Peptides against a protein of PDB entry 4N78. Designs and how they scored, part 150

Target 1, 186 residues: chain A of PDB entry 4N78
Amino acid sequence: HFQVICRLLGYQGIAVVMEELLKVVKSLLQGTILQYVKTLMEVMPKICRLPRHEYGSPGILEFFHHQLKDIVEYAELKTVCFQNLREVGNAILFCLLIEQSLSLEEVCDLLHAAPFQNILPRVHVKEGERLDAKMKRLESKYAPLHLVPLIERLGTPQQIAIAREGDLLTKERLCCGLSMFEVILT
Target 2, 155 residues: chain B of PDB entry 4N78
Amino acid sequence: MAELQMLLEEEIPGGRRALFDSYTNLERVADYCENNYIQSADKQRALEETKAYTTQSLASVAYLINTLANNVLQMLDIQASQLRRMESSINHISQTVDIHKEKVARREIGILTTNKNTSRTHKIIAPANLERPVRYIRKPIDYTILDDIGHGVKW

## One batch from the design tools (peptide; made by RFdiffusion4, then SolubleMPNN)

Design b2_p18_5_s1 (from b2_p18_5, 8 letters changed)
Fold by OpenDDE base, seed 1:
Structure b2_p18_5_s1 (fold): chain B 186 residues (1-186), chain C 155 residues (1-155), chain A 18 residues (1-18)
Amino acid sequence: as target 1 above (186 residues)
Amino acid sequence: as target 2 above (155 residues)
Amino acid sequence: SAAFDALPSPFEEGMAER
């Protein structure tokens, strides 16, 4: 599903969706969640002493439950605040999954373009074969597929310019060194 | 353009008119031959003359048809060439626009991106000091990153 | 080919605007 979304939206659509999601997240964080956090901070016990270990785990739990009773009983926390946090979480996950899907698509594009861009795969050399000989054979095999040189030889100046630009755009991808998710986390 | 215009406005219409005129002339020749045959004492000579006129007339018509046909073909070739050029121009413009749109889209999404910090360490290190935007070093695309994702065709 | 290498990619341009 995310792959299809990436294909349909493209870079532009993804950017727009991501920006809007970031706005929503920001709004949730700075608005409702912040208010709840402030309220929680106000009702938080100023001094919460660790109970004596002699009370055992159940006693300690009961102690903290009593100290935090007001927080736990805050019904709006469960309904509104947690829902907003869930929405934020979902938005973050969505962004992550979109980026991952986009990266996969970009990788596929790069792989498909590679034969046309004089990008040769690393050949596994069996023991005893010269790497150089195999590489030369591969180069010779794929040489007719090199699009930019072909167009430079046969095409008009305008076609050459477009081919070069297209080649550059094909080579440059986000997955090559850029991350959106890191920005979202920031 | 001038050649196409000449074909459309002069040569082809002229050829059509010539064919029409040839039709009327053929009718006159036929009438002449018929009358000549009837009036001639030497029927054999009259017949041979009729054959000669017929052959000449047919040759003339054939020539006119051939000329007209060639002109029409030439016209079509020129038009086809013009259409191809126009198509090429449209394609060029379309591609230019698409490239531009793509660049714009990439800029927009680029605003939402940062350089991948390859630091392996999972430590969510609180971003210390706003590291100056690390100059995007165009690192050559390391395609080896793809080696782990694809079922490498083990040849 | 060297001149094209000097221009920032559209992605980089976007990053710089940030």
Scores: peptide ipSAE 0.239, ipTM 0.768, DockQ to the pose 0.779; fails the geometry check
Fold by OpenDDE base, seed 3:
Structure b2_p18_5_s1 (fold): chain B 186 residues (1-186), chain C 155 residues (1-155), chain A 18 residues (1-18)
Amino acid sequence: as target 1 above (186 residues)
Amino acid sequence: as target 2 above (155 residues)
Amino acid sequence: SAAFDALPSPFEEGMAER
């Protein structure tokens, strides 16, 4: 599903969706969640000392339950605050998954473009074959597919310019060094 | 453009009119030959004359058809060339627009991106001081970074 | 060697606007 979304939206659509998600997340964090956190901080016991070990695990649990009774009984925390946190979590996950999907699409594009851009795959040399001979053979095989040189030879100046720009756009991808998810976390 | 206009407005219509006129003339020649053969005491001579007129008429029609056909072909070639030029222009504009749209889209998504900190250490690195826009040294895209992304391509 | 300062990619241009 995320791959389809990436293909459908493209860079621009993804940007718009992520911007809107960021706004929603910001609104949730600065609004409802912040208010609940402030309220929780006010009701938190100022001094929560570790109970004596003599009370055992059940007694310690009861102690903490008593100390946090007001928080546990705060029904709005469970219904509203946790729901908002889930929404934030879902938004973050969405952003992560969309970035991963986009990266995969970009990788595929790069791989598909490679033969046309004089990017040769790493040749596995079988035992006994000269790497150089295989590389030369591959170079010779793919040389006619080099798009930019081909257009430079046969095309008009305008076509050459477009081909060069297209080649550059094909090579430059987010996955090569940029992250969106890191921006979302900040 | 001047040649195409001449073909469309003068040569082809003129050739069509000439061919039509030739048809009318051929009918007259045929009538003449028939009458001449019937009225002539020397039927052999009349036949020879008819043969001569027939040959001449066929040659004339063939010439007219050939000329007209060549002019039509020339017209079509010129029009085809014009269409190809228009197509080329449209394609160029379309590609230019697409490239521009792509650049705009990339700028928009770029606002939401940051440099991947290759630092292995999960340290919440304080937003590094706006490192001087490291002159984007277009490092050759190291595609090897992608080798680990995806199930199948063991490079 | 005129290090043609490679024009920033459109992505980088977007980053700079942020």
Scores: peptide ipSAE 0.218, ipTM 0.755, DockQ to the pose 0.537; fails the geometry check
Fold by OpenDDE base, seed 2:
Structure b2_p18_5_s1 (fold): chain B 186 residues (1-186), chain C 155 residues (1-155), chain A 18 residues (1-18)
Amino acid sequence: as target 1 above (186 residues)
Amino acid sequence: as target 2 above (155 residues)
Amino acid sequence: SAAFDALPSPFEEGMAER
């Protein structure tokens, strides 16, 4: 599903969706969640010491339940605050999954373009084969597919310019060194 | 453009008219040959004259057809060339627009991006200092990272 | 080749505008 969304939206669509999600998250964090956190801080017991271990796990649990009873029973916390936190969490996860899906798509595009851009993968060398000879053979095999040199030789000046720009745009992708998710986490 | 216009407006219509007129002329020649054969005391001579007129008439029609056909072919070649030039121009404009749109889209999404911190350490170290926008280091993508993902075609 | 490498990518341009 996320792959399909990435394909349909493209860079522009993803940017718009991410911007809107950031606005929503910001609104939730600075608004409702902040207010609830402030309220929770006010009602938090000023002194909450660890009970003695002799009370055992059940006794310790009961102690904390009693100390936090007012907070736990706060109805709005369960209905509104937790829902908002869930929405924030979902938005973050959505952004992560979109970025991952986009990265996969970009990598696939790069791999598909590689033979046309003189980008050759490291070939597995069988025992007894020289890596250099194999790479040279591979280079020679794919040399006719190099798009930019081909167009530079046969194309018009306008076609050459477009080919160079297209080649550059094909090579430059977000997955090469940029992250949206890191911005979202900031 | 002038050549195409001449072909469309003058040469081809003119050739068609000439061909039509040739049918009328052929009918007259046929009538003449028939009458000449009936009235002539020398039937052999009349037959030879008919053969000569027939050959000449066929040659003239063949010439008219050939001329017309060549003009039509020339017209089609000119039109095909014009269409190819138009297609090339449209493609160039389309590609230019697409590249521009792509650049705009990339700038828009770029606003939402930062450089990947290659730091292996999971610690979200909030950079204390506003690190200067780390220049986008074009790191070549190591595609070997994907070698373990998927059923590689074992050659 | 060298001249194109000197220009910031559209992504970088966007990042710089942030």
Scores: peptide ipSAE 0.212, ipTM 0.764, DockQ to the pose 0.742
Fold by OpenDDE base, seed 5:
Parts: C-alpha cells; structure tokens; sequence
Structure b2_p18_5_s1 (fold): chain B 186 residues (1-186), chain C 155 residues (1-155), chain A 18 residues (1-18)
C-alpha cells in the first residue's frame, strides 16, 4: 500500500501529506496533549514517597495506584489523550513507512538507471577470473547504453542539456543522504 | 514554408487543372483524328498521324500525371518533416516542463528533509577552532549503500 | 558540467529554505 501511495503521490504529493501530518501532530502536541499534560501535572501528588520495600512489588504497585488514582480514573485520559497520542504515533509511523517505501522506490530507480549512467555493479570474481578483464567486458557491454554520452554525440544542444539535467535528477535521490523522518521527530 | 505553399496553392491545383484540360484536348484530338481518317484519301497516312497523336497524347498525360504525383509526394514529405519538427519541439517543451515540475516537487519535499545523521558514534569533539565551512564536495553517490537494500543478483 | 556541479540539488535548496 505504501509503495502504491508513493508512486501515486510522487515527491510533491508526499510532501503535501507530510506537511499536513506535521501540522496535525504539532496541533495535537501543542494543544490537546499539552493541556492534558499540564492538567496531569497539576493533579500529580506533590509528595510521593517511595513506600518501604517490605510491602513487596504488589504492595508498592497498589500504593502508587492509590496515589495516582485520580489520574488513572481520569476518563478523558484514556478516551481523548491516549487517542491523540495514538494519532500522533500513527502519523509518525505513517511518515516512517512512507519514507521507507519512497527509499525503496528510489533505489529501484537508481538500479534501473545504473546501466545507462555508467554505474556498473560490483562484479563477483569467481576464483581464477581476473577482475579487470571482467570489468572491462562489462564496461564494453554497457558502453552503448550510456545515455548522456550518446546524446552528446548525436543529440541537439537542447537534448544534451535535458539529458544532463535528467541524469543529474536521476542520480540525486533522498535516500542517498536525506531523511524526512528526522525532521518529523524534530 | 514557401515551397509547401506553392505546391498546395499553385502546383498541385495547376496540375489537376492541366489534367482536366488535357481531357478536353484529347477529346478534340480524337475527333480530329476520326474526321481526318474519314476524310483523308490516304488512310494509311491518316492512321499514322493518329498513332502519332495518340502516342503524343499518352505521353503528355503520363507526364502530367507523373508531375502531379511527384508534387503530391513532395508536399507530403514536406508536411511529414514539418510534423516531425513540431513533434520534436513539443517533446522538448514537455520535457522541460516535466523537469521543472520535478525540481519544484523536489524542493517541496526537500523542505521536509534533513541530512541523515550518520551517527558517527565518535563524539565529534567540536574542534575548538571553527573549521572553515567544508566546501561541499559532491561526493559521488556511493551506490554501494544500495547493495544491501536490493536483492541484487549476487552474480 | 562544472557549473551544474556547483548548484545545490533541488532537495538541498528546499532544505535550505527551511
């Protein structure tokens, strides 16, 4: 699904969706969640002493449950605050998954473009084969596919310009060094 | 452009008119030949004259047809060439627009991006000296980073 | 070719606009 979404939306569509999600997340965090957090802080016991260890884990838990009873029983916490947190979480996950899917798509594009851009895969040399000879064979095999040099030789100046620009755009991808998700976390 | 216009407006219509006129002329020639044959005392001579006119007429028509056909073919070739040029121009514009749109889209999404923190685990102790802005050296995209993501056919 | 190498990518341009 995310792959399809990435393909459908493209960079622009993804950007729009991400921006809107960020707005939503910010709104939730700065608005409702912040308000709940403030409220929770107000109702938080001012003095919460650690009970004696002699009460054991269950007793200690019960103690804290009692101290935090008002917070735990705060109905809006479960229904509204946690829901908002879920929405935030979902938004974050969505962004992550979109970025991952986009990265995969970009990688595929890069791989598909590689033969046309004089990007040769690392050749696994079997025992006894000269790496250099194999590389030369591959280079020779793919040399006719080098798009930019081909167009530079046969194309018009306008075509050459477009080809170079297209080549550059093909090489430059987000997955190569940029992260959207880090921005979202910020 | 001028050549195409001449072909369309003058040569081809002119050729068509010439063919039409030739029909009328041929009819006259035929009538003449018929009458000449009937009236001539020397039927053999009249026949030979008719043969000559027939040959000439056929040659004339053939010439007119050939000329017209060649003009039409030339017209079509010019038009085809013009269409190809137009197509090329449209394609160029289309590609330019697409590239522009792509750049815009990339800028838009770029706003939402930051450099991947390669967690160099090493605490880059901020060197006390403000290192001069490292000249952005376009590091060639090391596509080897992608080797781990794709099920590349391990050859 | 050298002039194009000096221009930031559209992604980088966008990032710089933030």
Amino acid sequence: as target 1 above (186 residues)
Amino acid sequence: as target 2 above (155 residues)
Amino acid sequence: SAAFDALPSPFEEGMAER
Scores: peptide ipSAE 0.153, ipTM 0.759, DockQ to the pose 0.820

Design b2_p18_5_s2 (from b2_p18_5, 8 letters changed)
Fold by OpenDDE base, seed 2:
Structure b2_p18_5_s2 (fold): chain B 186 residues (1-186), chain C 155 residues (1-155), chain A 18 residues (1-18)
Amino acid sequence: as target 1 above (186 residues)
Amino acid sequence: as target 2 above (155 residues)
Amino acid sequence: MAAFEAQPSPFELGMQER
């Protein structure tokens, strides 16, 4: 699903969705969640000491239940605060999954474009073979596929300009050095 | 441009008119040949003359058709070339617009990104002496060692 | 193709004189 969303929205659509999502998250955090956290801090027991281990696990649990009774019984905590936290959590997960999906699509695009851009994988060298010689042979083999040099040789000035710009856009991807998720976490 | 216009306005219409005129002329020749054969005392000569006119007439029509056909083909080739040039121009414009849109989109999403902290993972300089992987011998964790440590319930 | 470069046939010349 996230892959399909990435394909359908593209960079522009993803940007719009992310921007709006950030606004929503900001609103939730600075609004309702902050208010509930402040309220919770006010009603929190001022002194919550660890009970003695002698009470055992059930006794310790009962102790904390008693101390936190007012908080646990606060209905709005479950219905509003926890719901808002879920929404924030979902937003974070959504952003993560979108970025991951986008990165996969971008990597695929880069891999597909690589032969046309003189980006060749490092070849496995058997014992006794020179890596440089093998790489040069590979480069020569795929040289006719290099799009920009081909168009520079055969194309019009306008085609050359378009090809260069297209090549640049193909090489430059978010996955190469940029992260959206890190921005969301800040 | 001038060549296409000449073909459309002069050569092709002219060729069509010539073919039509040729049709009328063929009828006249046929009438002449018929009358000549009827009136001639030498039927053999009249027949040979008719054969000659027929051959000449067919050749003339064939020439007119060929000329017209060639002009039409030339016209179509010029038009096809013009269409190809137009298509190429449209494609270039389209590509330029797409590139521009893509650049705008990238700027927009770029605002929502930060540089990946590629922690330069310190080149794990493989220690020169690869310590032989000490075979992890899974020793069962003896949890009883902790039985005397802490206030756990001794069952 | 060269054979159809027919010079104006004597027929076309004869029809113009009539």
Scores: peptide ipSAE 0.014, ipTM 0.741, DockQ to the pose 0.005
Fold by OpenDDE base, seed 3:
Structure b2_p18_5_s2 (fold): chain B 186 residues (1-186), chain C 155 residues (1-155), chain A 18 residues (1-18)
Amino acid sequence: as target 1 above (186 residues)
Amino acid sequence: as target 2 above (155 residues)
Amino acid sequence: MAAFEAQPSPFELGMQER
């Protein structure tokens, strides 16, 4: 699903969605969540001493339950605050998954373009074979597919300019060194 | 441009008119041949004359049709060439626009990106001097970094 | 030959605007 979303939205659509999600997250964090956190901090017992171990696990649990009774009974915490936290969490996960999916799509694009851009994978060499000879054969095999040189030879100046620019755009991808998710976390 | 205009405005209409006139003339020739045959005492001679006129008329019509056809073909070839040039121009504009849109889109998403901190284990000692943002030297993208990502076809 | 300072990528241009 995320792959399809990435394909449909493209860079522009993803940017818009991410920006809106960031706004939502910011609004939730600075608004409702912050207010609940402040309230919780005010209601939190200032001194919570560890009960003696002699009371056993049940007694310790009851002790903490009693100290946190006001927090546990705060109905809005469960209904509103936790829901908002869930929304924030979902938004973060969404961003992560979109970035991962986008990276996969970009890798696929790079791989598909590679033969046309003189980017050849390293060939496995069996014992006794020269890597250089194999690579040279491979280069020769794919040489006719090199788009930019082909257009430079046969195309108009305008076509050459477009081909070069297109080639550059094809090579440059986010997955090569950029992260959106890191920005979302800051 | 001038050749196409000449074909469209003069040659082809002229050829069509000539062909139409030829039709009218053929009718006159036919009438003449019929009357000549009826009135002639020498039927054999009249027949031979009719054959001659028929052959000449057919040849004339064939010539007119051929000339007109060639002019139409030439006109179509010129138009086809013009359309191809127009298509090329449109494609060029379209590609330019697409590239521009792509660049804009990339800038937009770029606002939401940062450089991946390759946690090299080495303490990036914050250089005391704010190294001027190293002018992004377009280093050739080492695509080998992608070799470990995805179902690499292990050749 | 002056190393044509590689124009920043559109992505980088976006990063600079932040």
Scores: peptide ipSAE 0.295, ipTM 0.802, DockQ to the pose 0.567; fails the geometry check
Fold by OpenDDE base, seed 4:
Structure b2_p18_5_s2 (fold): chain B 186 residues (1-186), chain C 155 residues (1-155), chain A 18 residues (1-18)
Amino acid sequence: as target 1 above (186 residues)
Amino acid sequence: as target 2 above (155 residues)
Amino acid sequence: MAAFEAQPSPFELGMQER
């Protein structure tokens, strides 16, 4: 589904969706969640000392459960605050999955374009084969597919310009060095 | 443009008119041949004359048809060439627009991106044991796996 | 192909002389 979304929306559509999603997340964080967090901080036990380890894990758990009982029993925390946190979580996951899916699509595009852009695949060299000879063979094999040089030889100036720009756009992808998800975490 | 116009306005209509006139002339020739055969004392000569006129008339019509057909073909070739040029121009514009749109889109999404901290990708040490390519078993995509992921915004 | 060279049809000449 995310791959299809990426294909349908393209860069522009993804950008719009991400921007709107960020607005929603910001609104949730700065609004409802912040208010609940502030309230929770106010009602939080001022002195919550670590119980002695001698009480064991169950005793420690009961201690904290008792100290936090009022918070845990706060109905709005479960119904509103946790829901908003789920929404934020969903947004984060959505962004992550979109970026991953987009990266996959971009990698596929790069791989498909590689023969046309003089980007040679890594050749596995078997024992006894010379890497250079294999690379030369590969270069010779794909040389006729190099689009930009072909258009430069046969095309009009306008076609050459378009081919160069297209080549550049094909080579430059977000997956090469950019992350949207990091911006969202920020 | 001048050649196409000449074909459309002069040559093809002219050829059609000539063909029509030829039809009328053929009728006259037929009438003449019939009357000549009836009135002639020498039926053999009249017949030979009729054969000659018939052959000539057929040749003339064939020529007119051929000329007209060639002119029509030439017209179509010119038009086809014009269409190809137009198509090329449209494609060029389309490509230019697409490139522009792509650049705009990239700028927009770029605002939402930051540079990946390229942590030094640890040298992918090729595992000493190349795992045998696991035979791709086409498992149907279980879409239900995502059913538990995400709680929709309750509006 | 040579036979279709556009010689003016003698028919046009014969109708003008009448």
Scores: peptide ipSAE 0.009, ipTM 0.740, DockQ to the pose 0.005
Fold by OpenDDE base, seed 1:
Structure b2_p18_5_s2 (fold): chain B 186 residues (1-186), chain C 155 residues (1-155), chain A 18 residues (1-18)
Amino acid sequence: as target 1 above (186 residues)
Amino acid sequence: as target 2 above (155 residues)
Amino acid sequence: MAAFEAQPSPFELGMQER
């Protein structure tokens, strides 16, 4: 689904969705969640000391349950605050999955374009073979597929310009050095 | 452009007129040949003359048709070439617009991105002793190793 | 193609003179 979304929306659509999600997250965090957190901080017991270990795990749990009874019984915490936190969590996950999916699509595009852009994979060299000789053979083999040089030789000035720009746009991808998710976490 | 215009406005209409005129002329020739044959004392000579005129007339019409056809073909070729040029121009504009849109889109999404912190992975200090590549001996996966691990139903 | 480079056929010439 996320791959399809990425293909459908493209960079522009993804940007718009991400911006809107960030607004929603900001609104949730600075609005409702902040208010509940402030309220919770006010209601939080001022002194919550660890009970003696002699009470064992059940006794310690009961102790904290008793101290936090007012918080646990606060119905709006479950219905509103936790729901908002879930929405924030979902938004974060959505952003992560979109970025991952976009990166995959970009990598696929780069791989598909590679033969046309003189980007050749490193070939496996068997013992006794020279890497350079194999690479040269590979380069020679794919030389007729190099789009920009072909257009430079056969095309009009306008076509050459477009080809160069297209080549650049094909090479420059977000996955090569940029992260959206890191911005979201900041 | 001038050649196409000449074909459209002069050559093709002119050729059509010439064909029409040739039709009228053929009718006159036919009438002449008929009358000549009727009036001539030498029927054989009149027939040979008619054959000559017929051959000549057919050749003339054939020439006119061929000329007109060639002009029409030339016109179509020029028009086809013009269409191809227009298509190329439209495609060029379209591509330019698409590139521009893509650049805009990339700027927009770029605002939402930061440089990936490539943590300088510590220089993997190659261990001083290059451990001889232990030949990977494919050991068959012994699946029985996990038989004693977990709450599996021991039959 | 050369054979149909019709010189004005004697017919066309004869029809112009009549």
Scores: peptide ipSAE 0.015, ipTM 0.740, DockQ to the pose 0.005; fails the geometry check

